Peptides against a protein of PDB entry 3PBP. Designs and how they scored, part 53

Target 1, 203 residues: chain A of PDB entry 3PBP
Amino acid sequence: LNEKDLNLILNKSLVMYESLDSTTDVIVKRNVIKQLQFVSKLHENWNSRFGKVDIQKEYRLAKVQGPFTINPFPGELYDYTATNIATILIDNGQNEIVCVSFDDGSLILLFKDLEMSMSWDVDNYVYNNSLVLIERVKLQREIKSLITLPEQLGKLYVISDNIIQQVNFMSWASTLSKCINESDLNPLAGLKFESKLEDIATI
Target 2, 203 residues: chain A of PDB entry 3PBP as posed
Amino acid sequence: LNEKDLNLILNKSLVMYESLDSTTDVIVKRNVIKQLQFVSKLHENWNSRFGKVDIQKEYRLAKVQGPFTINPFPGELYDYTATNIATILIDNGQNEIVCVSFDDGSLILLFKDLEMSMSWDVDNYVYNNSLVLIERVKLQREIKSLITLPEQLGKLYVISDNIIQQVNFMSWASTLSKSINESDLNPLAGLKFESKLEDIATI

## One batch from the design tools (peptide)

Design b1_p30_1_s4 (made by RFdiffusion4, then SolubleMPNN; from b1_p30_1, 11 letters changed)
Fold by OpenDDE base, seed 4:
Structure b1_p30_1_s4 (fold): chain B 203 residues (1-203), chain A 30 residues (1-30)
Amino acid sequence: as target 1 above (203 residues)
Amino acid sequence: SELEKIILEAVGKKAEFNEKVKKKEEELKK
């Protein structure tokens, strides 16, 4: 975590807080407020020894949300189990694609459309936990591991029993990134969400 | 397609949120 990241988290938390209204669930309000309070304290005490200690303690008390929902969920995967998860950067900002593998050899590429906070107070807190399906890639292999390289945008390496394959989705992710960053959805019209699959090495 | 519509809506939501964040950043920078 650096200053830039901290500022971004703070700004996101502020935007989330400002989006609260009378129709927002009380539990959500409480959680978002706690998130903002924590981040604000973190920001204020970033250079303070005492502040750092307190912040670390509070952070340890926060929990990651789960489970997530996928929309639309591929019906064919209902009987299969997720095996691996990876997050792939698609630009130099914070736009990312989430990839989940299944034991049938499928990869699903997912987009997080809603901002999510940590869980601070309520056990099993769930809010904005949805992911949007963009593409399903059928590899028909047992997927052992998913690897990403920070310097390689929009690329995922899939390790199976005897092969390393690269999934490159920059063909559509570059457009997606542009649309998000420029707040212009026009380039999405007619876009094909089809990744390129390439064999990299046999093992 | 229905899937395309879902994606479009999702991207729109993210774009809107990001714009708000950018605006907030500019406000705090001043």
Scores: peptide ipSAE 0.518, ipTM 0.909, DockQ to the pose 0.883
Fold by OpenDDE base, seed 2:
Structure b1_p30_1_s4 (fold): chain B 203 residues (1-203), chain A 30 residues (1-30)
Amino acid sequence: as target 1 above (203 residues)
Amino acid sequence: SELEKIILEAVGKKAEFNEKVKKKEEELKK
């Protein structure tokens, strides 16, 4: 964590705070406010070399939110179990794709469209926990693990019984990244969301 | 397709959020 990262987190927290309105659930308001307070305090302490404020306690109180929802959820996967999860960077600006594997050999590539806060002092807090389905890749094999490399954007390595396969989705993720960063959705029109699957090695 | 519309909407939301974040960054620099 550096100053740039901290600033980003602060700005995100501020935006979340400013998105609150009279219709927002009280629990959500409280949670967002607590996060902003924590981040603000952290930011202040970061800039102030003089005051060691113990933020450890507050940090320990923060928890990951509960389960996510997928929209739309593939009906074919209803009876199958998720086996692995991975997050893949698609640019240097913290845009990411989430991948979940299932025991039928399917991979789903997901996009998080909403900013999610941590859970603060609330059990089972759930807000903005939706993921959007981008693509389903059927491998028709047992998936043992998912591996990502930070230096390889938009690439996922899938380890199955005796083979390592690479899923490369930069064909569409690069456009996605550009659209997000430039706030221009025009390039998405007609974009084909189809990843490239390649056998890399036999185990 | 319906899926494409969902994706478009999702990306739009994210883009909007990011723009707001950028604006906040600019405000803090002043």
Scores: peptide ipSAE 0.516, ipTM 0.909, DockQ to the pose 0.893
Fold by OpenDDE base, seed 3:
Structure b1_p30_1_s4 (fold): chain B 203 residues (1-203), chain A 30 residues (1-30)
Amino acid sequence: as target 1 above (203 residues)
Amino acid sequence: SELEKIILEAVGKKAEFNEKVKKKEEELKK
């Protein structure tokens, strides 16, 4: 974590806080406020010894949120179990794709449209946990692991028993990234969400 | 398509959020 990252987190937390209104659940309000307080304190005491001690204690109280929901969820996968998860960067900013594999050999590529806060002092806290389905890739093999490389944007490596395959989705992810960053959705019109699959190595 | 609409909406939400974050960034620099 560096100063730039901290500022980003702070700004995100502020935006989340400002989105709260009278219709927001009390638990959500409390959670968002606690996160903002934590991040603010972290920002104020950045690189200070005093700040580090208190920050570490508070940070230990934070947890990752519970399960995500996927929309739409492929009906064909209802009886199958998720086996692996990976996050793939699609630009040098904050945009990324989430990939989940299933025991039927399917990969689903997902987009997180809402910003999430950490969970603070509440077990099973769930808010803004939705993911949007973009593409389903059917490999029809047992997936052992998912690997990403930070220097390779929009690429996912799928490891099966005897083969390593690369899933490249920059054909659409580059456009997606541009749309997000420029706040212009026009380039999405007619875009095909079809990834390229390539065999990389045989094990 | 239905999927297209869902994606468009999702991207729109993210874009809006990012713009707000950028705005906050500028405010913080002042």
Scores: peptide ipSAE 0.516, ipTM 0.908, DockQ to the pose 0.870
Fold by OpenDDE base, seed 5:
Structure b1_p30_1_s4 (fold): chain B 203 residues (1-203), chain A 30 residues (1-30)
Amino acid sequence: as target 1 above (203 residues)
Amino acid sequence: SELEKIILEAVGKKAEFNEKVKKKEEELKK
């Protein structure tokens, strides 16, 4: 975490706070406010040395939200179990794709359409927990692990029995990133969400 | 398709949020 990242988190938290209105659930309000308070305090007292300490201390007070919803959920995966999860950056603006693997050898690539806050003092806090299905990739093998490299945007490495494969989705993720960053959805028209799969190495 | 519609809506929401964040950043710099 650096100053730029902290600023981004603060700005996101502020936007979330400002989105609160009379229709917002009280629990949501409370949670968003607590997060903003935390981030604001951290920002005010930001020091490269002490900031990390503060983060570590306060981070313990927050937890990840409950289960996410996937829309649409592939019906054929109802009977299968998720095995791995990974988050892949698609640009330098922290737009990300979430990948989940299943025990049938499938990968699903997901997009977070809503900004989520951490859960603080509320049990089973769930808000803005939706993930949108973009693509399903069928590998038809046991997936042991998912690996990402920070310097490689839009690339996921899948480790299975005796093989490492690369899933490259920049063919569509670049357009997605552009649409988000420029607030122009026109380039999405006719876009094919098909990743490239390549064998990288045998192990 | 339904999937395309869902994706479009999702990206739209994210784009809107992103713009708000950018505006907030500009505001805080003033």
Scores: peptide ipSAE 0.519, ipTM 0.909, DockQ to the pose 0.895

Design b1_p30_2 (made by RFdiffusion4)
Fold by OpenDDE base, seed 4:
Structure b1_p30_2 (fold): chain B 203 residues (1-203), chain A 30 residues (1-30)
Amino acid sequence: as target 1 above (203 residues)
Amino acid sequence: SFEEERLKAIKEAVKRKMEFTKKVQEKAEE
């Protein structure tokens, strides 16, 4: 963790804190407050003996790990089970796409609807995890694993029985990134969410 | 339709993220 990353986390934490209201779940509220307190202390002590505090664990807990909702959920997947999950960066601003595979050979590409807080009460944590369906990709094969490379934005590698396939969604993810970072929704109009699938290697 | 609902959901989610990001950027400038 560098200073830039810490500042980003701090700013996110501040915005999250400021968004709290009477309708916010009590556990979520508690988590956001604890997060802000923790990050603020880290920021204050950045150049002190505490400046090297590893917050990787806490940051890791902010990942999509627990139960989440998908909206709208494809009815065809009600009878199938999720098998793998991966998160793919689409820009340097930490915008991400979440991918979930199912045992029918489907991949769903998802966008986080709500900002997640760090988990401070793991045993009683109520997950504020809502995801929006962007695209369903049907591979019609058994998916063994999902691999991402940090240097390759908007790309997911799918490992099946005998092949590695690449899913490239930068065709629409780049537009999403622009919309978010430039505060302009206009480019989203008429955008088609169709990823490119390519065979990479036989294994 | 399902597709219309999906597109609407995407638009709303992106809008929320956009607004959040803007606020974060504003905080960074303070």
Scores: peptide ipSAE 0.585, ipTM 0.941, DockQ to the pose 0.859
Fold by OpenDDE base, seed 5:
Structure b1_p30_2 (fold): chain B 203 residues (1-203), chain A 30 residues (1-30)
Amino acid sequence: as target 1 above (203 residues)
Amino acid sequence: SFEEERLKAIKEAVKRKMEFTKKVQEKAEE
């Protein structure tokens, strides 16, 4: 982490804190408050070494894990089991796409519809794991692994028994990112959510 | 339809994230 990243996390934490109300779950409220306190302290006493290790650890805990809901869920996938999960950055503003693979060879690309805070109590924290379905990609292969490269935005590598394939969704993710960062939903209208699939290597 | 529901869900989620991001940006300028 650098100072810019820390500032971003701080501002996110502030906004999350200000969004708290009487209807907010007590555990979520506590978690948001702790996050803000922690990040604020780090901001006041910025140290590259200290900040890099501690913030990243807690931030990584605020990820899609455990039970989550998908809206809408493809009915065809009710008969199949999720096999892998990955998160892919689509811009430098930490917008992300979540990918889940299934044992029928399907990939679903998902977007988080709720903000999550850092996890301070793993045993008791209830994650806001609500995801929206963007796209279903049918590979019709047994998916062994999902790989992402931090330097490659909007790209997912799928490893099956004998092939590595790249799923590139920047065709729509770039527009999505633009909508979010520029506060304009107009480009979203009529956007086609179709990822590009390419064979990379035989293994 | 399923597709209509999907598109609606996407729009709403992006809208929420957009609004959140805007607030974050505003905080950064304070």
Scores: peptide ipSAE 0.587, ipTM 0.941, DockQ to the pose 0.850
Fold by OpenDDE base, seed 1:
Structure b1_p30_2 (fold): chain B 203 residues (1-203), chain A 30 residues (1-30)
Amino acid sequence: as target 1 above (203 residues)
Amino acid sequence: SFEEERLKAIKEAVKRKMEFTKKVQEKAEE
């Protein structure tokens, strides 16, 4: 963790805190408050002497894990089971796409519609795991694993029995990123959410 | 339709993230 990252986390924590109201879940409130307290304290004491601050555990708990809802849910997948999950960065601003694979060979690409706080009470925390369906990709094969590369934005590698395939969704993800970062929804109008599928290697 | 619902949901989610990001940016400028 560097100073820039710390500042970002602090600002996010502040915004999350300010968004709390009477309708917010009590557990969510508690976690947001604890996060803000922790990050604020860290920020106050931050200097070049600290070097690396280990907040990896708490940070990991802010990611999609556990039960989640998908809106809208594809009816065709109702009887199938999720097999893998991956998170793919689409820009340097930490915007992400979540991918879930199913045992029918489908991939669904999802977008988080809620900000998550770090969990400070793992056993009792109810995660805001709400995701929006962007795209369904049908591979029609058994998916063994999902791999992402940090240096490759908007790309997902799908490993099956005999082939590695790349799913590239930057065709639409770049537009999403632009909308978010520039505070303009206009480019979203008419956008087609169609990813590119390419065979990378035979194994 | 399912398609319309999906597109609406995407728009709303992006809007929420956009607004959040804007607020974060504003905090950074304070």
Scores: peptide ipSAE 0.586, ipTM 0.941, DockQ to the pose 0.842
Fold by OpenDDE base, seed 2:
Structure b1_p30_2 (fold): chain B 203 residues (1-203), chain A 30 residues (1-30)
Amino acid sequence: as target 1 above (203 residues)
Amino acid sequence: SFEEERLKAIKEAVKRKMEFTKKVQEKAEE
């Protein structure tokens, strides 16, 4: 974590704090407040005592963990079980797509509609895991694992029994990124959410 | 329809993230 990253986290924390209201879960409120307090202290003492602090290691960034809600949820998947989960960056601004695989060979690509605070109490933290369905990709294969590469934005590697496939969703993710970063929803209109599937290697 | 619901949900989610990001950017400029 460098100073720039710290500033970003601080600003995010401030915005999250300001978004708190009477309807916010008590545990969420507490976590947001604790996060803001912690980050603020780090910011104040950045050059003096803490130097480079790995916040991820020490205070565990909230990860997408089950259970989570997906809206809308494909009815066809009600009878199937999630097998793998992965998070893929789509830009350098920490916008992400979440991917979940199912035992029917389906992949769903999801977008988080809520920001999560750091977990200060892992055992009692209520995760704000609200996800929106972007796309369903049917592979009709047994998915063994999902792999992401940090240097490859908007790409997911799917490992099945006999094949490695790449799912590339930058065709629409780049537009999402643009909308978010430029504060303009216009490019989203008419956007087709169709990822590219490519065979990479046979096993 | 399911498709309409999906598209609506996407738009709303992106909008929320956009607004959040804008606020963060504004904070950074202060």
Scores: peptide ipSAE 0.586, ipTM 0.941, DockQ to the pose 0.848

Design b1_p30_2_s1 (made by RFdiffusion4, then SolubleMPNN; from b1_p30_2, 16 letters changed)
Fold by OpenDDE base, seed 3:
Structure b1_p30_2_s1 (fold): chain B 203 residues (1-203), chain A 30 residues (1-30)
Amino acid sequence: as target 1 above (203 residues)
Amino acid sequence: SFEEKVEKAVLEGVGKKAEFNAKVKENLAK
């Protein structure tokens, strides 16, 4: 954690706090307030005893984990079980795609439309654990593992029994990233969410 | 259709994230 990262966390926490209203759940309010208080103190006392606080655990809880909601959810997948999850960076500005595999051989590519908060009061509490469905890719094979490489944006490697396949979704993810970063949704019009599947190696 | 629902959800989701990020950037620029 550096000063730039801390400033980002602080500003995210402030925006989340400002979004609270009278209709917000009490647990959510408490969690967001505690986060803001902690981060503010950390910022104020940077390089002091507060600057040395290990927030790894709390920060980890702000990452994608189950249970989460998917909107819309493919009806066909109600009969199947999720097997793997991976997060893929699509730019250098912290935008990510979440991939979940199912035991029917399907991959769903998802987008986090809401900012998550750290957990403070409740074990395994996740605020704004919301995911938007972008694309479903049917591989029709048993998926053993999902691998990502930090230096390769918008690429996911799928490992099955006898093959490694690459899923490349930069055809639409680059546009998505641009829309988010520039606050312009116009480029989404007519965009097709179709990933490229390529065989990389036979095992 | 389901496809239309997906498209709508993506549009709305991206919009929410864009707005959030814009607010964050604005605060950072102060």
Scores: peptide ipSAE 0.524, ipTM 0.917, DockQ to the pose 0.882
Fold by OpenDDE base, seed 1:
Structure b1_p30_2_s1 (fold): chain B 203 residues (1-203), chain A 30 residues (1-30)
Amino acid sequence: as target 1 above (203 residues)
Amino acid sequence: SFEEKVEKAVLEGVGKKAEFNAKVKENLAK
């Protein structure tokens, strides 16, 4: 972590805290508050450059969040099992696409629409574990692995059988990124979420 | 249709994320 990253985490946690209201579940409130407290303490220590923050104790109480929900979920995939997952950067910020493959050869491209929080001292805590479906790509192949390259935005490499295929979704991801970053949804109107498939190599 | 559901979900989801990010940026600027 660097100062910039820490500031970002702190502010995200703060925004989450500020979003709490009377209708928010008590468990959620507690969880968000604990995260904010932890990050705030860390931030304070970081800025002062004096003393040490015992983060180990708090971290031990933190847990990985529960399962994600996908909305909408393709009905055809209810009978199939997810096989691989990958995260692809679409800009120089923090916008990412999540890709999940299924044993029918399908890829679903998703994005996180809600900010996630760590689980703090709560068993099976699930909050804001949300993924939005953007596109389904049908590959009539057994998907063995998903590969991403950090220097290549909006590109996913799919290894199946003896072929490496590239899925390029920058045709819509660039617009998506812009909309998110600029808080302008107008460019989404009429946008087609269709990725380009290309054979890259035979192995 | 399913396609319409996807479109709606994307719009809503992007909106939520955009709003959140905007608030974060605003806070960072303070």
Scores: peptide ipSAE 0.520, ipTM 0.918, DockQ to the pose 0.911
Fold by OpenDDE base, seed 2:
Structure b1_p30_2_s1 (fold): chain B 203 residues (1-203), chain A 30 residues (1-30)
Amino acid sequence: as target 1 above (203 residues)
Amino acid sequence: SFEEKVEKAVLEGVGKKAEFNAKVKENLAK
């Protein structure tokens, strides 16, 4: 964690706070406020000349939110179970693709369209936990594991019993990243969400 | 179709995220 990262987290929390309105659930409101308070305190301590105040206790009280939902969800996958999950960076910022594998050999590529906070106030806090479906890749193999390499943007390695395959989705992820970062959705028109699959090794 | 639903969801989702990021950047620039 550096100053830039901390500022980013702070501003994200602030934007979340500013998005609250009269229609916002009380629990959500309270949770977002608590997160902002924590991050603000952290920021204050970061710049303190007198040392850092111990905020570990507050941090330990924070929890990751519960399960996510997928929109839209492929109907065929209702009969199958998720087996692996991975997160893949698609740019040098913070845009990521989430990949979930299923026991039918499918991969789904997802992204978070909404900012999700930690849980600060209540147990089992759930808000803005939806993921957007981008692509389904049918490998029709028993997927053993998913591997990502931080230096390789938009690439996922899928390990099956007898093969390692690379899923490369930069063909569309680069455009997606650009649209998000530049606030221009025009390049999405006509964009095809088709990843490239390549066999890289036989096991 | 399902594909159309996906496309719509992506467009809407990217829009939301872009808006959020823009606000963050604006705040950072202050």
Scores: peptide ipSAE 0.546, ipTM 0.928, DockQ to the pose 0.929
Fold by OpenDDE base, seed 5:
Structure b1_p30_2_s1 (fold): chain B 203 residues (1-203), chain A 30 residues (1-30)
Amino acid sequence: as target 1 above (203 residues)
Amino acid sequence: SFEEKVEKAVLEGVGKKAEFNAKVKENLAK
């Protein structure tokens, strides 16, 4: 975590806080406030020279929220089990795609359409846990692992028993990123969500 | 169709994220 990342997290937390209103659930309000308090404390105690932050013990118990909901979900995958998960950056603004593999050899590429907070004081906290399905890729192989490289935007490496394949989705992810960053959805019209597959190596 | 559902979901999802990011950028500029 660097100063830039911390500032981004702080501002995201602020936006979430500012989105709270009279219709927001009390549990959600409390959770968002706790997150903002934590991030604010981190910001206040940030040592830019050493990249160190004094973290209060009470906030170390924050948990990742779950489960997620996927919309729409391919009906065929209800009978299969997720095997791997990876997150792939698609731009320098930290827009990202989530990839989940299944034991039928399928990959689903997903987008977080809502900003999710951590879970703090509430067990089984669920809010803004939405994932949007963009693409399903059928590899028809047993997927052993998913690998991403930080310097390679919009690329996923899939390792199977005897082959490494690259999934490149920048053909549509670049447009998606632009739409998000510029608040213009027009380029999405007619966009085909089809990733490119390439065999990289045999193993 | 399922494809239409995906397209609709993506459009709506990107819209929500775009709005959120715009607010974040606004806050960063203050």
Scores: peptide ipSAE 0.541, ipTM 0.928, DockQ to the pose 0.927

